# Ledger of designs, part 73: peptides against a protein of PDB entry 7BDX

Target 1, 212 residues: chain A of PDB entry 7BDX
Amino acid sequence: EMGAAACTLLWGVSSSEEVVKAILGGDKALKFFSITGQTMESFVKSLDGDVQELDSDESQFVFALAGIVTNVAAIACGREFLVNSSRVLLDTILQLLGDLKPGQCTKLKVLMLMSLYNVSINLKGLKYISESPGFIPLLWWLLSDPDAEVCLHVLRLVQSVVLEPEVFSKSASEFRSSLPLQRILAMSKSRNPRLQTAAQELLEDLRTLEHN

## One batch from the design tools (peptide; aimed at target 1 A148, target 1 (a further copy) N122)

Design b2_p23_2_s3 (made by RFdiffusion4, then SolubleMPNN; from b2_p23_2, 10 letters changed)
Fold by OpenDDE base, seed 2:
Structure b2_p23_2_s3 (fold): chain B 212 residues (1-212), chain C 212 residues (1-212), chain A 23 residues (1-23)
Amino acid sequence: as target 1 above (212 residues)
Amino acid sequence: as target 1 above (212 residues)
Amino acid sequence: GLEALLNATELQSERFEFSLQPP
């Protein structure tokens, strides 16, 4: 309970750029983010099937950790730090997203995806993420999730790749050959307006790319 | 480990006034400081004799909590919050200081004393602390600690009382009747310069008061 | 300097990063 409370407060204040800089400027950052990944991994491994107790202290603790990573990645220096000095954490996040089943740990998935998206704002981060083993299959795996919020953030991540020609060219063949077009088309007709818009925009971007 | 790491980071960033304001401005503050006191109490109760594992995660966690309280109390709005809305925490700190034996949990004692000192900068805080049951005996109990740092901070707390006539007058009789003068005199001859100075200044202040 | 280097690594996009508050 205390750990979750403390971590929640840290999450809250990490929304400040100055706090992120303070976290990174100390000699604690490397250790913290190392343990963060390990803790998240341990949590996911502890899950039995699709059951998640969202209100448990453990869950809140891990959610807060993911939130902190997201907020760090929201800042340029934070992205630089994560990409340069904490790639293991990125690897872990990607791995965990792959380990989770559709519908499993939806809230955590969303938080992790948000972190990856923020990292992808940095070209080096985007390159690193997109070149990770099994990245494209992972995207489609995640896009099969019944949760609209998960799918929304996957689409945003896909868009980050598509919008960067240098990055997209490296995976274009695999991307085109495996693209779940029918699924994305279905999303473009979603009653969820954010998901609908994201899917529609991605489809438009993809059409534009194929004409070029 | 993760809890300690997160709490340590929170402790570090809480040195900023803006972070303290952020902590207090949220709806999490009351719960956080409630659990803080409970956690510290549980830790102290778990100690077997004078043995403390200073490097344990549990210890670091509790130390960080005490540090956070200290940093909150270093700010005017933080003092106001603690005195108005978190008196139970103050009560707990006073209690824990009384529960610990001389030489036991020295680092934690120092941190707790620092928090109380910071609270005492506020007149309302000073009044509340000084009017707590057994406050004067507690001071002398703590002053019997062989650790110079503990004694130093006790002397600072005593000085806070002595320097405020309104507060001192309420306890003057008990204070004078129980004052461990020989102990304080011994401290004024300490090889520790900070302790020596604090003791000397207190003695001077007390002499001045008795002439008035 | 470092700031310039950091800026150079950012993608030119109108997309904004997520900054989250705990519930």
Scores: peptide ipSAE 0.112, ipTM 0.805, DockQ to the pose 0.067
OpenDDE base, seeds 1, 3, 4, 5: peptide ipSAE 0.018, 0.105, 0.024, 0.031; ipTM 0.774, 0.802, 0.776, 0.772; seeds 1, 5 fail the geometry check

Design b2_p23_2_s4 (made by RFdiffusion4, then SolubleMPNN; from b2_p23_2, 10 letters changed)
Fold by OpenDDE base, seed 5:
Structure b2_p23_2_s4 (fold): chain B 212 residues (1-212), chain C 212 residues (1-212), chain A 23 residues (1-23)
Amino acid sequence: as target 1 above (212 residues)
Amino acid sequence: as target 1 above (212 residues)
Amino acid sequence: GMEALLNATEIQAERFEDSLQPP
């Protein structure tokens, strides 16, 4: 209970760039983010299939942790720190996204995907996550989620890859051979405007890549 | 473990006025500080006499909580919040200071005393804590501590009372009748310069009060 | 005015000399 409250407050204030700098400027950051990954993993492993308490203190605690990571990754120095000093955490996030079933832990998925998206703003970060084993299959696994928000953030992450020639070229063959085109097309017809737009833009980018 | 880490980070960043404002500006502050008091109380109650693990995660967690309260109280809006909206927490801190034996949980005592000192900067806060039942006996109880840092912060708190005529006048009789003068005199001869100075200044202030 | 105290670091315990400790 107290942990959830403290983590939630830390999450809230971490929306400030100065707070992120303060977190990273201390001597506790590495330990914090190391344990963050472990805690998130333990939470996911404790889930019995679809059985989850959405509003539990435990859930709130882990959501807040994921939120903190996201907010840290939103800042340049935070991205640098994560990519250089907290790769294990990034690996954990990628793994957890793969371990969760479609429809499972939607909020956590969204937060984790947001963090990875933020990391992808940094070319070094994008390179790192995109070169992770099973990254492309993971994207399609996640895109099979029935949740529009999950899919939206997957599409954004895919777009980050597609828009970077240096990165995309390395995985272009696998990407093209496994692209769930019908799924993306369906999303471009979604009533959800954000999802619709993201899907359409991705399709446009993909068409451009085919013509060049 | 994760809780201690999160709380420690929150403690660190709470040294910023802007962070304190952010904490209080959210809708979670009341709940956080409510549980803070409960958590601190539970910790103290769990102590078996002098048996304490100074570097345990639990200790660190509670120390960080006390530190956060101190840092919040260091800011005007934080003092206002504590005095107006978190009186139960202040009551808890006062109670815990009374529950701990001399030499027990020194670090926590120091942090709690620092928080009360900061609260005492606000006249309303000073009035509130000084009018708490058993406040004066509590001061002398705390001043019997063998720890110089504890005693230092007790003397500072005493000075806050002595320097405010409106407050001191209400308790002057009890104060004068129970003053551990010999103890304070001994402290004024301490090799610890901070303690020595605080004791000397208090003695000077007391002499002035006797002549006026 | 009174100066507020901040604390974000470890505090080390300091003890009185034996002569200053209560019996």
Scores: peptide ipSAE 0.052, ipTM 0.769, DockQ to the pose 0.032
OpenDDE base, seeds 1, 2, 3, 4: peptide ipSAE 0.032, 0.040, 0.064, 0.027; ipTM 0.752, 0.758, 0.757, 0.753; seeds 1, 3, 4 fail the geometry check

Design b2_p23_3 (made by RFdiffusion4)
Pose (drawn by RFdiffusion4):
Structure b2_p23_3 (pose): chain A 212 residues (1-212), chain B 210 residues (1-210), chain P 23 residues (1-23)
Amino acid sequence: as target 1 above (212 residues)
Amino acid sequence: EMGAAACTLLWGVSSSEEVVKAILGGDKALKFFSITGQTMESFVKSLDGDVQELDSDESQFVFALAGIVTNVAAIACGREFLVNSSRVLLDTILQLLGDLKPGQCTKLKVLMLMSLYNVSINLKGLKYISESPGFIPLLWWLLSDPDAEVCLHVLRLVQSVVLEPEVFSKSASEFRSSLPLQRILAMSKSRNPRLQTAAQELLEDLRTLE
Amino acid sequence: TLEEDLEKWNLHTEASRERLLEK
């Protein structure tokens, strides 16, 4: 209970750039981010499906962990630190997104997809994520999730890699062969404007790159 | 005059999340949200045989109080704090909406309805508002108001209550059937565009979940 | 499947998003 309360407080204060700089400056953050991935992996493996039931100081603990990782990656030196020091944590995030079934732990997936988008803002972070093993199959599969907030963060991540045609050129062929053009097109007609324009903007960039 | 000027200044700065977080600790020593409800209750009671006066120092004081409550509830930890600590203030807001006759204190009713919408964004806040005494009769009473802005913010609150699970097993199935569907339909053909669109959106949501 | 998902997406709102991300 005490451990989760401290992680929740740290999640609250981690929204500040001043606090994020202080976390990376203290010589204990490396251990914190290594054991964070182990705790997130342990939490996901412990779930035999079901749902989560807002596990008392268990789910709030991992949510605080993913929330901190997201708030750290939201700051320039935070996403820089993560791609240099905590590459194993990025591997764990990409692994846990594929390990989590559609509809299972939706809040955890959005927090994790938000952190991957933030890390992709760093040039090395974009290279590391896009060059990870089944990255493209993972993207199109996360789009098969029924939750609109998960689809929105997948499209924001796809748009981020698509916005760097150099990195996009390495993962060619499968981007044309396996992309769920129909699902992205359906998302460009959703009554939710943020999801609709995200898919509309991604479609504009996808059609423009195939011709230009 | 001085009290209203300081409250208006606080309403201006309360649009910042940093300021809202700073306000939630101050409620301990000076019961800001406890005495806010008393001031709002005292103001409506003082309008015995009369309606609003406007441009007054007293009018802008309560407007600033309701505006502050709204700007606090607009921040996630603000609406979380209100439903945990300031449930009495939420009672007062819901009570004063029913106590105010139609056409009386229109601006105050809109600001109050905006704050309830914001608190409803929080899961516990939605339960607390929808489970409050006389809540459905209050929605009907507020929709009988001639002012379009008040009707718009009632429809926005009703839409917030209609969306999300609320157990869904006839707990929300009866809430939808008990609404003034005729008045919502009349407002769907309204000459006020903002009101017409809110009733239209609500009607789509009522039909979608039927 | 796409029509069912589209109906679910149409129901998702900004309030639902904020609620989902509440600490």

Design b2_p23_3_s1 (made by RFdiffusion4, then SolubleMPNN; from b2_p23_3, 11 letters changed)
Fold by OpenDDE base, seed 4:
Structure b2_p23_3_s1 (fold): chain B 212 residues (1-212), chain C 212 residues (1-212), chain A 23 residues (1-23)
Amino acid sequence: as target 1 above (212 residues)
Amino acid sequence: as target 1 above (212 residues)
Amino acid sequence: DLEEMLRRWNLWTDAREEELLAP
C-alpha cells in the first residue's frame, strides 16, 4: 500500500516539468527507470491471462509508474533521457503492449501508449521505437483493442510515423500492405469525438501520402 | 526495491515548495501521511532491539518517508497541514523517537527530529508537540544519544521551546528541574561546530530566561 | 514550441476506459 501511495504521489507531481527535471537531474534516475521496467514487466507476467485486479495496490503502483514515464516523456529533456538512457524501458513497454491481450490491462495500455506517443515527439525516439522488431504488427494488434482510448493512442502513434517521412519511408511497404484501413475507417465514424478526430486526421494524412 | 526508489525520488522532489503544495493539494495527501506513520511505526517495531540494516530497501523507504515529512514541514502550508490534519503522524514520530535506543536508527532519528523542528516553527505545531505526554523527558532521552546530529536537532527543538514564552511557561518548572545542564555544557565544548553553536545558543537563551 | 505543447500529454489522473462501439 505505501509504495503505491508514494508512487502515485510521484506520478502526480511528475506532471510538472520542474519535477521531471529534478528527477532526471538526480543520480537515481537511471536506477529508477530500470527498476520501473522490471516492475511493469513482472506485473504483466504475473497476470498469466487472468482477470486484472484493477483496484489492487499493485495495479495502482504499476499505473503510477507508467504515468511517471508518460510525464517524463512529455518534456524535451525527459524524452532525451528516455531515448538515450532508458532504451531498455522503451523495449519493455513495447514488449508489454504486445503481451497484453485485447481488453486486458486497458488502463496500463493507455498509459504505456501515451508514453510511447510522447517519446515519438522526439525524432530519435520515433526512430528507435519504429525500428523495434514487429512494431507495425504491434500497432495493428493494439488497434484491435475494444477500448477507444487504446485505439486513440495507437492512432496517434501511427500518425507520428506517417507524418515523419524519414521513418515512414523505411516501412511504407509493410505499413501499406498491412494497414487495417477498414478498422480506421470505422473509427472515423465513432461516437467518441477524440477517436473520430484521430482516425479522420490519420486518414487525411494517408491520403496525402498517396498523392505524393 | 521499487517502492523505496519511488519514495526516494518523491523525497528528492519534495525539497521543492511547489511539489509540497502539489502533494498537499491532491486528494491523496491524508491517506499518504496516515500510511506513512503506520509504515514508520511498523519498521521501528520490527527492529526488536536488533541491529538496524541501514542499507536495506526497507530502511531506505522509511528514511525517504521521514524525509518527505521533513520537507513538508519545511514550508508554511506543509506545517499547517501536518498540525491540522496529520496529528497522528506527529504522535507517531514522537512515539518512535521514544522507542528507539541511543545509537539505534540514528539516520531515522535525525530525520524525525528535523521534521519536528520544522513543525515547531509553527506555534500551533510547537504547542502540539510540547504538550505531548512525556515531551520533556523525551528531549533528555534523545539528548543522551551519542550521535552529534541527533543531539544537534534535539538542541534545536529545545531552543524552539525555550524561545516561545507561551510554551516554555507551561513547562518551565519541569524543564528547569530536569535540564541536563552538564550535558549541554559538554556539547558547547564539542569539536562539532554545529553542535557547539547550538549548545552555546541554547545556553545563552537559558541565561536570558534566568535574568528575566 | 507550440506544436510540442499541443502534442505532449501530461497526466494528473488515471486513464479513462471507453469501449469502441461496433459499426
Scores: peptide ipSAE 0.014, ipTM 0.743, DockQ to the pose 0.055
OpenDDE base, seeds 1, 2, 3, 5: peptide ipSAE 0.016, 0.008, 0.010, 0.007; ipTM 0.746, 0.744, 0.740, 0.740; seeds 1, 2, 3, 5 fail the geometry check

Design b2_p23_3_s2 (made by RFdiffusion4, then SolubleMPNN; from b2_p23_3, 8 letters changed)
Fold by OpenDDE base, seed 2:
Structure b2_p23_3_s2 (fold): chain B 212 residues (1-212), chain C 212 residues (1-212), chain A 23 residues (1-23)
Amino acid sequence: as target 1 above (212 residues)
Amino acid sequence: as target 1 above (212 residues)
Amino acid sequence: ELEEMLRLWNLATEASREALLQP
């Protein structure tokens, strides 16, 4: 209980750039983000057995951790920190996104995807994430999710890759060969306007890359 | 582990007034400080059995909680919040200070005393604390502590009472009848310069009150 | 800059601000 409450408050205040700088400016930052990854991993591994109630203190705790990572990644110095010094956490997030089944832990998936998207704002972060083993299969695994918010954040991450020629060129062949075009086309007709727009924009970006 | 890390980060960032305002501006503040009191109480109750290593994650967690309370009480709006909306926490801190034996949990005692001192900056807070049942006996119990920092913060809290005529007048008879004058005189000769100064100042303040 | 920020944060974590009674 108290851990979840404290983490939730830390998540709330980490929306401030100055708080992110304060977190990163501690000697404890590396340890904190290391333990964060381990805690998230432990939580995800516990799901296959016990029906952890989504509203459990453990769930709230892990959501707050993922929220903190997302807020850190929203700041330039936070992205630099994650990409330079906390790569294991990024690897953990990528792994956990793969370990979770479609429809499983939707809120956590969204937070993790938001963190990866924020990291992808940095070219070095985008390169690191996109060069992760199994990254493209992971995107399609996540895009098979029934949740519109999961799919939205996957599409945004795909768009970050597509919009960066230096990154896209490395994976373009695999991307084109495995692209779930019918799924993206279905999303472009979604009743969810955010998902619809993201899918349409991605389809336009992909068409532009075919003509160049 | 992770709870202690998160709480420690929250403690660090709570040194900022803006972070305190952010904590208090949330709908979660009341719940957080309620759970804080319960967690601290549970920790103190656990000490009489297990030699909880002072460096345990549980200890660090509770220290961070007490630190957060102290930082909140350092800010005017934080004092107002504690005195108006979190009185149970203040009562808990007073109780825990009484439940702990001399020399027991020194670091926690210091943090709790610092929080009470910060609350005492507000006249309403000072009134509330000083009107707590057994407050004067508690001060003398704490002043019997072998730790100089505990004694220092007790003397500072005593000074806050002595310097406020409206507060001192209510307890002056009990204060004068039970004052451990020899103990304070011994502290005024301490090798610890902070303790020495605090004891000397208090003795001067007490002399001034006898002549008026 | 990061090391200096790191040091400042450690100092801030250990330094619970005692509000001095302003005269």
Scores: peptide ipSAE 0.021, ipTM 0.742, DockQ to the pose 0.065
OpenDDE base, seeds 1, 3, 4, 5: peptide ipSAE 0.019, 0.033, 0.021, 0.018; ipTM 0.769, 0.733, 0.760, 0.772; seed 3 fails the geometry check

Design b2_p23_3_s3 (made by RFdiffusion4, then SolubleMPNN; from b2_p23_3, 9 letters changed)
Fold by OpenDDE base, seed 5:
Parts: structure tokens; C-alpha cells; sequence
Structure b2_p23_3_s3 (fold): chain B 212 residues (1-212), chain C 212 residues (1-212), chain A 23 residues (1-23)
């Protein structure tokens, strides 16, 4: 209980750039983010058995951790820190996104995808994530989720790859061969306006790349 | 482990006034400080048996909690919050300071005393603490500690009472009758310059009050 | 980083850097 409360307060204040800088300027940042990955991993491993209630203290704690990672990745120095010094955490997030089934742990998926998107704003971060083993299959796995918000953040991450020629060129063959075009087309007809727009924009970007 | 790490980071960033305002502006502050008191109390109750190693994750966690309370009390709005909305936490800190033996949990005592001193900067806080049952005996109990830093912060708290005529006048009779003058005189001869100075200043303040 | 600034311009406005204040 107390850990979840403290972590939730830390999440709230981590929305400030100055707080992120203070977290990273301390001698404890590396340890914190290392344990964060382990804690998130332990939580996901525990889900296969007991239906952890969405509102459990443990869930709140892990959501706050994922939120902190997202807020750190929203800042330039935070992205640099994660990509340079906490790559194992990024690998863990990618792994956990693969371990979770469609429709499972939606809120955690969204937070993790938001963190990866923020990391992808940095070209070095985008390169690191996109060169991870099984990244393209992972995107399509995640895009099979019934949750519109999960799919939205997957589409944003796909767009981040497509809009960077240096990154897209490396995986263009695999990307084109495995692209779930019918799924993306279905999303472009979604009643969710954010999902619809993201799918339409991605389809336009993909068409532009086929003509160039 | 993770709770201690998160709480330690929260402690570090709580040194900022803006972070304290953000903590208090959230809907979770009351719950957080309520659980803080309970957690600290549970920790102190656990000490009577097993020598909890000073460097345990549990100790680190409780130290970080006490540090957060101290940093909140360092800010005017934080003092107002504690005195208005979290009085039970202040009562808990006073109780825990009484429950701990001389030489026991020195670091925690220092942090708790620092928090009480910060609260005492606010006249309302000083009134609340000084009107607590057994406050004067508690000061003398704490002043019997072999640790110079514990004694220093006790002397500072005593000085906070002595320098406020409205507060001191209410307890002046009990204060004068129970004052451990020989102990304070011994501290004025300490090799610790901070303790020495604090004891000398308090002795001067007390002499000034006897002549007025 | 100039590359990051250029990338931010191409992807989304800085306001789309997703900060989560409350759960």
C-alpha cells in the first residue's frame, strides 16, 4: 500500500521537466529503473494465474512505475538516459508487450506504448527499439488488440518508424511483407476519431512511400 | 525494495517547493500522510524484537518517508497542511519519539525532530506540538540521547518554544521545574561545535527570560 | 540535439510528448 502511494505521488510530480532532471541527476536513477523493469516483469508473470484485480495496490504501483518511465521519456535528457543507461528496461517493456495477450492488461500496455513512443522521438531511441529482435511482429501482435487505445499507440509507433527513412529503409522489406493492411484499413473506419485519424495518416504515409 | 527506491526518489525531489505544492495539490496527499504515520509506527513496533539492520530496505523506506515529511514541513503551505489536515501524523511522530530509547534509531529520530522543528516555524504548528500531552517530558527524554545530532535538534525545538512568549508562558512553570540544566550545561561544553553553539544560545535565551 | 528537433517537427508538436499527471 505505502509503496503504491509513494510511487503514485512520484508519478504525479514527474510530469515536471525539473523533477525528471532531479531524478536523473541523483545517484539512484540507475537502480530505480533497473528495479522498475524487474517489478513490472514480476507483475506480468503473476497475471497468468490469479486475476489480479485492476484496482489492486500492486496494479496501482506498476501503473505508476510505467507512468514515471513515460514522463522521463517525454524529456530529451530522459530519452538520452533511457537509451544510454537503461536499455534493459526498454528491452523489458518490449518483452512484456509481447508476453501480454490481446485484451490483457490494457492500461499497462497503453502506458508502456506511450513510453516507447516518447523514446522513439529520439532518433537513437527509435533506432534502438526498431532494431530489437521481433519488433515488427510485435507491432502486429499489439495491433491485434481489441482495445482502441492500445491500437492507437501502436499506430503512432508504426508512424514513428515510417516517418524516419534511415530506420524504415532497414526494415522496409519485412515491414511491407507482413503489414496487416486489412487491420489498418478497418481502423481507418473506426468510430474512435483518434484511432481513425491515426490509421488514415499512416495509410497516407505508406502510400507516399510506395510512390517514392 | 522498489517501494524504498520510489520513496527515496520522492524524498529527493520533495526538496523543491514546487514539488511539495504538487504533492499537496493532488487528491492523494491525505491518504499518503495517513499511511506514512501507520508505516512509521509499524516499523518502530517491529524494532523491539529483531535488530533490523540499519541498511535494510524497510529502514530506507521509513527514512525516506520521514524525509518527505521534513521537506513538506519546510514549506509554508506544507506546514499549514500538516497542522490542519494531518495532525495524527504529528501525534504519531511525537509518540514514536517517546517510544524509542536513547541511542535507538538515531537517524529516524533526527528526521522526525527535523520535521517537528520545521512544523514549529509555524506558530500554529508550535502551539499544536507544545500543547501535546507529555511534550516537555518528551523533550527531556530525547535530550538524554547519547547522539549529538539528536540532542542538537531537541535543543533547536526547545529554543523554538522559548523564543515564542505566547507558547512559553503556557508551560513556563513545568519547563522551569523540570529543565535538565546540568545536561544543557554539559552540551555547552561539547566538542561538537553545532551542539555547543545551540546549547550556549539556549542558555543565553533562558537567562534572558529569567531577568525579564 | 538537432536530429531530435527535426524529428519532433516531423512527428508531432512538443505538446504531444505524453506526460501523465494522474492515473
Amino acid sequence: as target 1 above (212 residues)
Amino acid sequence: as target 1 above (212 residues)
Amino acid sequence: DLEEMLRLWNLWTEAQEERLLQP
Scores: peptide ipSAE 0.028, ipTM 0.744, DockQ to the pose 0.091
OpenDDE base, seeds 1, 2, 3, 4: peptide ipSAE 0.025, 0.009, 0.033, 0.028; ipTM 0.769, 0.716, 0.731, 0.762; seeds 2, 3 fail the geometry check

Design b2_p23_3_s4 (made by RFdiffusion4, then SolubleMPNN; from b2_p23_3, 8 letters changed)
Fold by OpenDDE base, seed 4:
Structure b2_p23_3_s4 (fold): chain B 212 residues (1-212), chain C 212 residues (1-212), chain A 23 residues (1-23)
Amino acid sequence: as target 1 above (212 residues)
Amino acid sequence: as target 1 above (212 residues)
Amino acid sequence: SLEEQLERWNLWTEALEERLLQP
């Protein structure tokens, strides 16, 4: 309980850029993010296919950790730190997103995807993530999720790839050959306005790339 | 480990006034400080007279908690919060300071004493602490500690009492009758300049009160 | 800008689980 409470407070205050700078400016940041990855991994491994009680202190603790990572990645220096000094954590997040089943730990998936999206704003981060083995299949795996928020954040991450020619060109063949176009088209008709917009924007970006 | 790491980061960032405001402005502050007290109490109770490994993750976690309380108490709104909404935590700190033996958990004692000192800057806090049963005996118990930092922070807390006529007048008889004057005089000759100064200042304040 | 869409989250607001209706 206490750990979850403390971590939740840390998550809350990490919404501030100054707090992120303070976290990163300390000598404990590297250790913290290393253990963060391990803790998240341990949590996901413990699920063994069971529906974990979403309301457990352990779940809340892991949510807070993922939230901290997201908030760190929302800051330029935080993105730089994650991409340069915390690559193992990024690898862990990618792995965990692959290990989770559709509908499993939706909140955690959303937070992890948000973190990856924020990291993808850094060209180095986008390169690193996109060069991860199985990245493209992972995107489509995640788009199979029934949760609209999961799908939204996947689409945003896909868009980050599509909008960066240097990254997209390297994977364009695989991307186009495996693109779940029908799924994206279905999302463009969603009643969820955010998902609808994200799917429409991606479809527009993809069309633009076909005409060039 | 992870809990200690997160709590340590929270401690570090809580040095900022803005972070303290953010902690207190949330709906989780009350729960956090409630659990903080319980966690600290549980830790001290687990010592059973054994020299705990000061370097344990558990110890570090509790140190971080005490540090957070100290940093919260360093801010005006934090003092107000602690005195108005977290009195049980203050009671716990006072109790733990009584339960710890001389030389036992010195770092924790220092942090707890620092927190009490900060709280004592608020007149309501000083009143609350000083009206705690056994407060005066507790001060003398703590002054028996061989650690100079413990003694320093006790002297500072004693000074807060002495400098507040409304508080001191209520306990002046007990205070004067039990005052470990020889101990304070010995501290005024300490090689530790901070301890020496604190003891000298207190002796001067006490002399001033005898002449009025 | 993509940077303007940076997600800062203080509290997990329960995103209403809108399930994508399978066609």
Scores: peptide ipSAE 0.029, ipTM 0.759, DockQ to the pose 0.039
OpenDDE base, seeds 1, 2, 3, 5: peptide ipSAE 0.021, 0.031, 0.024, 0.019; ipTM 0.751, 0.756, 0.752, 0.749; seeds 1, 2, 3 fail the geometry check

Design b2_p23_4 (made by RFdiffusion4)
Pose (drawn by RFdiffusion4):
Structure b2_p23_4 (pose): chain A 212 residues (1-212), chain B 210 residues (1-210), chain P 23 residues (1-23)
Amino acid sequence: as target 1 above (212 residues)
Amino acid sequence: EMGAAACTLLWGVSSSEEVVKAILGGDKALKFFSITGQTMESFVKSLDGDVQELDSDESQFVFALAGIVTNVAAIACGREFLVNSSRVLLDTILQLLGDLKPGQCTKLKVLMLMSLYNVSINLKGLKYISESPGFIPLLWWLLSDPDAEVCLHVLRLVQSVVLEPEVFSKSASEFRSSLPLQRILAMSKSRNPRLQTAAQELLEDLRTLE
Amino acid sequence: SFTSDLEVKETVAAMEAAAEAAA
């Protein structure tokens, strides 16, 4: 209970750039981010499906962990630190997104997809994520999630890699062969404007790159 | 005059999340949200046989109080703090909406309805408002107001209550059936575009979940 | 066609707001 309370406080203050710089400056953050991935992996493996039931200081603990990772990656030196020091944490995030079934731990998936988008803002972070093993199959599969907020963060991540045609050129062929053009097109007609324009903007960029 | 000027200044700066977080600790020593409800209750009681005066120092004081409550509830931890600590203030807001006759204190009713909408974004806040005494009769009473802005913010709150699970097993199925669907339909053909669209949106949501 | 959850929306909005505030 005490452990989760401290992680929740750290999640609250980690929204500040001053606090994020202080976390990376203290010689204990490396251990914190290594054991963070282990705790997130342990939490996901412990779930035999079901849902989560807002596990008392268990789900709030991993949500605080994913929330901190997201708030750290939201700062320039934070996403720089993560791609240099905590590449194993990035591997764990990508692995846990594929390991989590559609509709299972939706809040955890959005926090994790938000952190991958933030890390992709760093040039090395974009290279590391896009060059990870089943990255493209993972993207199209996360789009098969019924939750609109998960689809929105998948499209934002796809748009981020698509916005760097150099990195996008390495993962060619499968981007044309396996992309769920129908699902993205359905998302460009959603009554939710943020999801609708995200898919509309991604479709504009996808059609423009195939011709230009 | 001095009290209203300081409250208006606080309403201006309360649009910042940093300021909202700073306000939530101050409620301990000086019961800011406890005495806010008393001031708002005292103001409406003082309008015995009369309606609003406007441009007054007293009118802008309570506008600033309701504006501050709204700006606090607009921040995630603000609406979280209000539903945990300031449930009495939420009671006062819901009470004063019913106590105010139609056409009386229109600006105050809109600001108050905006704060309830914001608190309803929080899961516990939605339960607290929807489970409050006389809540459905209050929605009907507020929709009988001639002012279009008040009707718009009632429809926005009703839309917020209609969306999300609320157990869904006839707990929310009866809430939808008990609404003034005729009035909502009349407002769907309204000459005020913002009101017409809110009633249209709400009608779509009522039909979608039927 | 799409599902939604209030806790998820609230958290996402809080995070986005925090990121914008940090910027």

